# Designs tried in a protein design run: peptides against a protein of PDB entry 5OOQ. Part 166

Target 1, 227 residues: chain A of PDB entry 5OOQ
Amino acid sequence: YREDVRQVVTHPANALSFLQPGRLVEISVNGKDNYGWGAVVDFAKRINKRNPSAVYTDHESYIVNVVVNTMYIDSPVNLLKPFNPTLPEGIRPAEEGEKSICAVIPITLDSIKSIGNLRLYMPKDIRASGQKETVGKSLREVNRRFPDGIPVLDPVKNMKIEDEDFLKLMKKIDVLNTKLSSNPLTNSMRLEELYGKYSRKHDLHEDMKQLKRKISESQAVIQLDDL

## One batch from the design tools (peptide; made by RFdiffusion4, then SolubleMPNN)

Design b2_p25_3_s2 (from b2_p25_3, 11 letters changed)
Fold by OpenDDE base, seed 5:
Structure b2_p25_3_s2 (fold): chain B 227 residues (1-227), chain A 25 residues (1-25)
Amino acid sequence: as target 1 above (227 residues)
Amino acid sequence: TLNELLEKEKSMINTESSLIDLKFE
């Protein structure tokens, strides 16, 4: 169920408005590499210059640059390519007992585990010497002050997600959490169905937005040619 | 202060979570 909520929360229609510079996000790359809480630098729509016709899923259609303070010290960070979420081999978080450094890594929305309700004041130039470390220090301080975890944005109260199917999903999750339902599988299947309906609606909405954008761009090009 | 902001946030976590900008000096 947490994954279902995560999918909705991290959908571009919901997440992007909360990915301001300094926004705290919890990062898990490919479900394997847990970097913990990082700070958003910026984000951009994913563009494949080699294959402009490449179609990405909603959760892979944007790249988010984040500062993490848990990068393994011997990771080949010099091989990181800006706006390339396919991380080089060896890029990983430090394990217990290993030393870590601060790094900026490009991730997809799918690598966001949660979005915090806190935002750090970010340096103007994060790539300048020492700036990543400053953010890293701030991240450590936040973690120290919130030993029970950084507060997560409320999808309804904070993110203002008003989708009826999502609200139903949340209510069902609450019921499942409060009532050890005798049939968790049936409830899970229903939740998946609700999420599926939500996803389809959003996919259609995004397709419509993309189509409208293409039409607008085409009209703009025509107007430029008519000038 | 940062501490005041954090305390306010803690009090609001169960109701309306506020968006807090934090600057650590």
Scores: peptide ipSAE 0.030, ipTM 0.660, DockQ to the pose 0.200
Fold by OpenDDE base, seed 3:
Structure b2_p25_3_s2 (fold): chain B 227 residues (1-227), chain A 25 residues (1-25)
Amino acid sequence: as target 1 above (227 residues)
Amino acid sequence: TLNELLEKEKSMINTESSLIDLKFE
C-alpha cells in the first residue's frame, strides 16, 4: 500500500517542485541498494543523445543528482557518469562494518523512497574538493538530530496533492491501517483500482502538468546559478 | 499541524547548534 503512495509522490508532476538543491531524499536504487538519506544537487530531463527516440516512463524520465554519504569506499566512483542513472558494477552502499565515502550519484525518481520536509544549504560548487564531504557531515548531523527519522513531506498538507482519486486512496489506506480487514486480498484489489483511476485521470491532465514541470525545471536552473 | 511541529523543531535545532543550516518547508 505504501508503494502506491510512493508512485504518486515520486511522479514528476508532484516531485519535481520539491527537488530543490539541498532537499533531503531517501534513496533506494533498483529496490536493493539503500543509500539512506541524501541531498539533492539538481535534476534534469533525461535525454539520450545516442537514441533521441528513446521513450522513458514517467518515473525514469528525469535524472536527479544526489549527494550520499554511504557509498562503499572501494566503489568505482570514478566511473560514475553525471547523467547516466545506470550505475557501474560495484557501485553500492557500504554494508555494516565497511567504510563509506561521500559521492554524487545520478538516480531516477523511481529510486526515491521518501522526500524529506527539510533542506540543507548546499555549497555553490559541489564538485570542488571537500564540498561533498561537507554535505556528508551535514547529513550525519541531521540523522543525529532526528533519531526517530527525518520528517517526510505530507502528500496532502505539504505537497498539495488534491486529486480526488488520490485522496480516496489515502483515505482507504488510513482506514486499513486502523482497522483489520477480514479480506486483505480484496482490500489490495480495491487499492489498485483506486490507483488506476488516479493514473488515468492524471494522464488526462498530463499536458498541463508537463507545463508545470517545465516551469519547475527553469526555476531549478536559476536557483543553481544563484548558489 | 506537521508544519507547525517542524517550525518548532527548526527553532530547537537552531538554538542547539549552528553546525548545519536547515530550511523547513
Scores: peptide ipSAE 0.032, ipTM 0.586, DockQ to the pose 0.099
Fold by OpenDDE base, seed 1:
Structure b2_p25_3_s2 (fold): chain B 227 residues (1-227), chain A 25 residues (1-25)
Amino acid sequence: as target 1 above (227 residues)
Amino acid sequence: TLNELLEKEKSMINTESSLIDLKFE
């Protein structure tokens, strides 16, 4: 049920306010390419200039540029386009034994596995020579300092997600984690029901959520300008 | 209200969003 929680956490209404420059995020592209923890550069609403009427899902409606230090060295990084999440063929993380480089990649919110409770101080011009590598070194240092894993934002305590159905979902997950042996099928069905209720409620209050997103975006932009 | 939402989001971004900010040499 971590996926259900991830869907809520990475929804624009919740995630955008935590995607400040330097925010650590754990990245998995298309469910197969794991880049590990990267650092947020910036984000923007996805716009299709060729098809302005294109409708994106909530999780695909924003593009986040992130610095990763795990890019395969022979990846065609020169073909990467900022704010274009359609990655060129050959863009992938380095495998074990392969050399890696630092790169800025555009990802969707759906490619975020976790949002860390840490931020890096980011250079003003990440595209300048050597700046990505500096961030890459910082990422290595973070991983060194947190061998047991980078702390993840708590959806309730840190992100202040206070939706009642979501809270019920979280409580149920906690119960399942403690009572793994008690009727897993029934518990699973109940969790799905709770998630369904949350989703429906969320959809019904979409206007309010859109307003929240706009506020988050505005604050994020202001922070970017202050850097 | 809009103002309450704004203040909440501002607070989340500026004060409650991270345990620490890190800068490495």
Scores: peptide ipSAE 0.033, ipTM 0.588, DockQ to the pose 0.179
Fold by OpenDDE base, seed 4:
Structure b2_p25_3_s2 (fold): chain B 227 residues (1-227), chain A 25 residues (1-25)
Amino acid sequence: as target 1 above (227 residues)
Amino acid sequence: TLNELLEKEKSMINTESSLIDLKFE
């Protein structure tokens, strides 16, 4: 069901009106390369100059340029071509322990996992030296401020998708989410986690109390010896 | 502040979206 929702949300009829400059989008290229949240620069209809008769699917018919701050530092970013979603070999996000840089990458609508309910102020010329890094800093700050995740646009309330079948789908998902949240396993896991944290805090508190008592007792003994 | 900028942008989302919708309609 999540994929079905994504297909509807990322359809040009729904997505394009929310791809303003600075719009935050969560990016996964080819279902394997997760760049995290990036910022939209612009978008354009995909045109194949070599084959003008080429027909693209709806989700591949537009190219979105996005700033990401998770590009692997040794990626051949100089080989990136604007509005060409076929990324050169070696273009990938940094893995754990690797250094990352900021880059503008062209993606299709199909590479959008989520559309955020936030926009960044974007420089007028993102291609100017240092501007991508500025956006990158902003992205880091946003991630810091939203540790639980960046708010996602509500397809119904925010995007105003009123399709009846879609509404039914959303209702089903809500029911499932409610069931999952009410699932004893989920509740038990949360309880165990909370209990674990509580237990650790309690243990430390007790240890501290015991240590304070021992110190007090030792001081009392010293005072008795000095009398 | 960044927060103020973000809040300002949030308030403009619907207006800008409406303008874009008009362009594509």
Scores: peptide ipSAE 0.021, ipTM 0.631, DockQ to the pose 0.085; fails the geometry check

Design b2_p25_3_s3 (from b2_p25_3, 12 letters changed)
Fold by OpenDDE base, seed 5:
Structure b2_p25_3_s3 (fold): chain B 227 residues (1-227), chain A 25 residues (1-25)
Amino acid sequence: as target 1 above (227 residues)
Amino acid sequence: TLLEKLKKEKEMINTESALIELRFE
């Protein structure tokens, strides 16, 4: 159920407006590599120059660059390519007892475990010498100040997700958390169905938005021809 | 340009979002 909420929260329609520079996000790459809390640098729509017709899922359609302070020191960070979320072999978080360094890594929305209700002040040029380390120090300070965990954005109160299907999903989760219902499988299936409806509705909304953009672009071209 | 459009879109997104900012010295 937490995964269902995560899917909605990290959907582009909801997440992008909260991915400002310095926004704290909890990062898990490929469900295996947990980098902990990092800070957003920027994001961009994923473009495949080799295959412009490539269609990505909603959660893979954007690339988010994030500063992490948990990169294994011997990771081949020099092989990291901007806007390529396919990380080179050996790029991983430091394990217990290993030394870590600060790095900027490109991730997809699907690699965001949670979005924090905190934003760091970010340097203008994160690639400048020492700037990543400054952000790293800030991340450590945040973790120190919030030993019980960094506050997460409330999907309803903070993100203002008012979709009826999502609200129903949240209510069901609350009921499940309270009652530990005798049939978690049935409840899970219902949640998946609700998420499916939500996702389809949002996909339609995105399609309409794209169509409106195309219409606006076509009108702009017509206006240019009339000048 | 596409770049300017993306920049404007980013700016618009940044303006509408709830912000709790932490500054460390």
Scores: peptide ipSAE 0.041, ipTM 0.602, DockQ to the pose 0.130; fails the geometry check
Fold by OpenDDE base, seed 2:
Structure b2_p25_3_s3 (fold): chain B 227 residues (1-227), chain A 25 residues (1-25)
Amino acid sequence: as target 1 above (227 residues)
Amino acid sequence: TLLEKLKKEKEMINTESALIELRFE
């Protein structure tokens, strides 16, 4: 059930509105590489230049660039390709006793374990020398200030996910936490219905993004004409 | 417009999210 909630929360229709620069997200790549809490730099729709007609799942259709402070120091970070979520071999979080460095890694929405209700102030140019480390220090400070864990966005109260099936799912989870009586099959069927609704919302979000780009482009043109 | 509606919705979501912005010097 927790995974079902995660699938809903990390769906583009819900997650993208909360992936502002500096938003804290908990990162787990391929279900095994836990980077802990990182900070969102930006995100973009996944584009395959080799296959423009490539269709990705909803959770793999966007690339989120995140700053992590848990990258293994000897990982081949120089091989990281921007907006390529297929990480090179050797890219991994530092294990206990290993030294870590700050890095920007591209991840999919599916690699987001949790979305925090905190946002860091982000440098304008995160790729500039020393800026990643600044964010890394901020991440350490956040972890220090929140020893019991970074507050997670409430799907209902904060994210305003008002889908009835989702609400029922949440209630079932609450009940299950109290009484282990729920059938996983019922939740899977409801999740499919939720994905249908979220897909429509996703389309609307993409339309908004395209319109914002057009507006930005138009403003840029106006500035060029005024020069 | 649809864009205006979506913008308002996004603004409402952001406002209600009680986003804590942390600035570290």
Scores: peptide ipSAE 0.070, ipTM 0.611, DockQ to the pose 0.175
Fold by OpenDDE base, seed 1:
Structure b2_p25_3_s3 (fold): chain B 227 residues (1-227), chain A 25 residues (1-25)
Amino acid sequence: as target 1 above (227 residues)
Amino acid sequence: TLLEKLKKEKEMINTESALIELRFE
């Protein structure tokens, strides 16, 4: 059920407004490579120049650049391409006992495990020499100050997700967590159904937004051609 | 123009969230 909540939280309609520069996010790439908490640099809509007709899922439709301080020191960071979430082979977090460095990595929304309720002050030019390391030091300081973990954004109180289906989902999760549910399996099925309904509704809204954007872009191009 | 629109959208997104900014000296 935590995954269901994560899917809602990391959906573009909810997440993007909280991905300001310096926002702390917990990063897990491909469900395998845990980089821990990093800091958002920026984000952009994913564009495939080679295949403009490529359709990405909502969670893969944006690229988020994040500073991490847990990159394995011998990772081929020079092969990282901005806004390319397909990471080169060998890009991984340092394991216990290995040395780490700071790096900016492009990730998808699907690689966000949690969004923190904290924001670092970010340098204006993160690509400048030493700036990533400065952010890295700040990340270490945050971890030191929050030994019990960085506070996570509350989907309802902080993110103000007011969707009825989501609220029902959250309520059911709470019931399950308190073991007040008489039939966990039945409740699980109902949760999946509710999530499905929410996801479909959300997808439709995003489709509408995308269509509106395409229309606006087309109109803008026409206006430019007419000028 | 497309880039400018994207920048404006990003700016709008950045203004909507109350942020607790931490500055470490």
Scores: peptide ipSAE 0.044, ipTM 0.584, DockQ to the pose 0.112
Fold by OpenDDE base, seed 4:
Structure b2_p25_3_s3 (fold): chain B 227 residues (1-227), chain A 25 residues (1-25)
Amino acid sequence: as target 1 above (227 residues)
Amino acid sequence: TLLEKLKKEKEMINTESALIELRFE
């Protein structure tokens, strides 16, 4: 059931509005490489310039750039390509006893394990020298301040996911958590139907993003004319 | 209008995110 919740939470219609710069997210790439909690830099719709007709799944249709502080020190981070979620061979988190470094990695929504209810203040230019390390220090500080774990966004209270089937799923999970000795309840949630119900929210978010880009472009033009 | 809807959504995002903004000096 946790995976079902994750699929709903990380769907673009729900997740994108909570992926502001500095938002903490827990990262697991390909279900194997656990980077722990990282900080969102930005996100963009996945576009394949070589194959514009490429169709991605909902959870692979966006790329999220995140700062992690758990990258293995000998990983070929110089081979990382912005907005390319296909990570080069050797890119992995540090294991126990290994040294780690800070890196910005592009991930898909499917690589988000959870979305935190915390946001870091992010430098204006994360690509500038030393800035990702500053964020890395902040991530360490967060982990220090929250030894019992970083608080996760509540799908219902915070994310306002009000689908009836989802609410039923959440209730079932709560019952299972309280009754550890009980048999698992049958999942009645239809994820495809749930995704369809929130398509309007997704579209609205994309429109907002496009508008913001247009505003930024217009402001840049004005600044150039005033100089 | 679409603009009004976008503004409302932005306000909702700001309100609902209950952002604990942590600034580390």
Scores: peptide ipSAE 0.056, ipTM 0.584, DockQ to the pose 0.163

Design b2_p25_3_s4 (from b2_p25_3, 12 letters changed)
Fold by OpenDDE base, seed 1:
Structure b2_p25_3_s4 (fold): chain B 227 residues (1-227), chain A 25 residues (1-25)
Amino acid sequence: as target 1 above (227 residues)
Amino acid sequence: TLLELLEKEKSMINTESALTDLRFE
């Protein structure tokens, strides 16, 4: 059920509005590389220039750039490409006893384990010398201040996910957590139906982004004409 | 209208962001 919740929470229709710069997210790449909590730099819709007709799943349709402070020091970070979630070989978190460095890595929404109810103030230019390290220090401080774990966004109270099926799922989870003897829920969540309902919200969000870009482009053209 | 829907969505995003914006100083 936790995975079902994660699927709903990390769906673009729900997650994108909470992926502001500095938002803390817990990162697990390909289900094996746990980077811990990182900070969002930005995100963009995934575009395949080589194959414009490429269809991505909802959870793979966006790329999120995140600062992590757990990158293995000898990882080939110079080979990282912004907005390319296909990580080069050797990119991995440091293991116990290994030295780590700060890095910006591109991840998909599917690599987000949880979204934190905390934001860091992000430098304007994260790629400038020393800026990633500053964020890294902040991440360490956050972990120090929250030894019991960084607070996670509540899907209902914070994210305002009001889907009836999702609410039912959450109630079931609560019951299971309170009653260890509760019958196992055999019914799979109709995730496809939930995603269908959220599709409209996602589409509106994309339309909004497109309009914002058009406005920005128009303003840029006006400024160029006035020069 | 599409514009109204977009404004509503933007408002929702902003509201949700404000509710969850615990900033670390």
Scores: peptide ipSAE 0.043, ipTM 0.568, DockQ to the pose 0.097
Fold by OpenDDE base, seed 3:
Structure b2_p25_3_s4 (fold): chain B 227 residues (1-227), chain A 25 residues (1-25)
Amino acid sequence: as target 1 above (227 residues)
Amino acid sequence: TLLELLEKEKSMINTESALTDLRFE
C-alpha cells in the first residue's frame, strides 16, 4: 500500500510542482539501486529524437536530473547521458566499505521513492568543476542535521492532494497502521478496493491532470531561467 | 477559470513548501 501512495505522489500531476532546483528526493533506480537522498537539478519532458512516436507511461514521461553523493567511485560516470534515464552498465551506488563520489544522474519519476520537505541552495552552474561536490557536502550536512531521517512531504497537508478517494485511502492506511491487530486480510482487501476506485476516478480526471502538468512545466521553466 | 484556480493553488503550495528551504552558507 505504500507503493500505491508512492504512485500517486510521484505522478507528474502531483510531483512536478515540487521538483524545484535543490528539492531533496530519495532515489531508487530499477527498484534495486538505492542512492539515498539527492538534490534535484532540473527536469524535462522525455523526448525520443530517434523515435518521436514513442509513448511513455506517466511515470516514465519525464527525466529528472539529480545530484547524488553515493555514486560508486569506479562507476563509468563519463558514459552518463544527461537526458537518457537508461543508465550505462556499471553505474551503481557504492556499497558498504566502498568509496563514493558525487554525480549528476538522469532518472524517471518512477525512481523517486519519496519527496523531501526540504530544498538546498543550488549553484547556478552545477556542471562547473567542484560544484557537484559542494552539493554533496550540503547533502552530508543535511543527513547530519536530520539523523532520524529527512522529513517527507505530506501528500495532503503539503502537496494538497484533495481527491476524495485518495483521502479515504490515506485514512484507511492510518487506521491500519494503528490497528495492525485487526484482520489484515479484510483491511488489505478494502484498501485495494479504495485504490481501485481512486484509479478509476484518476482516469476520468485525466484532462485536469494534464492541465496541472502544463502549469507545473511552465513554473519549472521560469525557475530554471532564474538560476 | 479552472486554469486560474489551478495556478493559484500551485502558487500557494509552492509558497508553503518554501518555508522549509535550507540554505547553507
Scores: peptide ipSAE 0.040, ipTM 0.580, DockQ to the pose 0.122
Fold by OpenDDE base, seed 4:
Structure b2_p25_3_s4 (fold): chain B 227 residues (1-227), chain A 25 residues (1-25)
Amino acid sequence: as target 1 above (227 residues)
Amino acid sequence: TLLELLEKEKSMINTESALTDLRFE
């Protein structure tokens, strides 16, 4: 269910209006490289100059440039190209015990785990010397001020996603969470596992997939009509 | 042009932002 919500939230029809400069986003690249919370620099529609006929999925059709402060220090950051989400080999977050640096990385919408309900004041020229580090300091300060986590945008209250199927999905998630939380044997570590088992047992996962597809299709149509 | 549309979109996004800006001094 969380992944289904993420797919809806990160769809261009919903996400782009919240990707202002300085917007905090939680970043996971290729499902393995967790950079934590970063700050949006800008975004653009993905254009392949070499292959203008290239078709991208909705979640890969835009490139978002983000500042992260968790880049491994020995990563080949000089090989990073703006608006190219295909990251060079060796670009990765620092592991425990490793030193990190600030970097601007291009990501797809699919690499966004969460959109925060906070924005940083961004320098006018992030490419200027020392500006990335300034943002990095701000990110550290945010993490310090929010030890329990950065607040995430509410898809319904903040993002105004009013799709009926999405609302049904959210209600189902709430019901499941309530049931799990009411179980005294439920700990935070097992919550995801229990949720998975519960959803499978009640065939809710398949329902979610269907709803996700319907939502995505509806949103795609809206984007086409706006164009 | 597509570029102009994107710039307009970015501008609209920036103007419609009812977001709490955290300014760190």
Scores: peptide ipSAE 0.084, ipTM 0.630, DockQ to the pose 0.112; fails the geometry check
Fold by OpenDDE base, seed 2:
Structure b2_p25_3_s4 (fold): chain B 227 residues (1-227), chain A 25 residues (1-25)
Amino acid sequence: as target 1 above (227 residues)
Amino acid sequence: TLLELLEKEKSMINTESALTDLRFE
């Protein structure tokens, strides 16, 4: 159920406009590597130089660069390639008891678990010495100030997702959270159906979606330049 | 234009959603 919401929230049509520099996002890579909350540096349309005609899914069609403060200290961060979301082997978050460092990692939208309703002030040059660590300190401070968790963007109130099928999905989830009397399988099927309808609507508005992406990209670039 | 409308929409959404910009010392 939460996954269905996540799919909608992290869809480019919805997510990109909220991926401003400094936006907090919760990161899970490949469904196993949880980096926790990081801060968005920037994002760009994914381009395959070797195969310009490569087609990516919506959730894999953009690369988001994020600062994390949970990178395992002995991870081969030097092997990270900008805008390459296929992370080298050994790139992983620190486990309990391990030391961590700050790093900028490229991720896909599919690696975003949630989008926070907070933004950090970002250094102009995140690649400069010490800048990632500054962001890392800020991330720690945020976590300290929000012990119950960083507030997540409300898909409806904040992100203004007003699609009827999505609203129905959200309502269904709310009902499920309050009423555990229904068959889980039936509920899952219903949620999948609703998500499917939502997805189809987005497909029908491809041109609009593309324009929204372009706008979001432009805004992101402007914000980076203004920092 | 459609582009202008979308720009306005995105601007509004971003303004309303960006509730807190945090800057730490």
Scores: peptide ipSAE 0.041, ipTM 0.584, DockQ to the pose 0.176

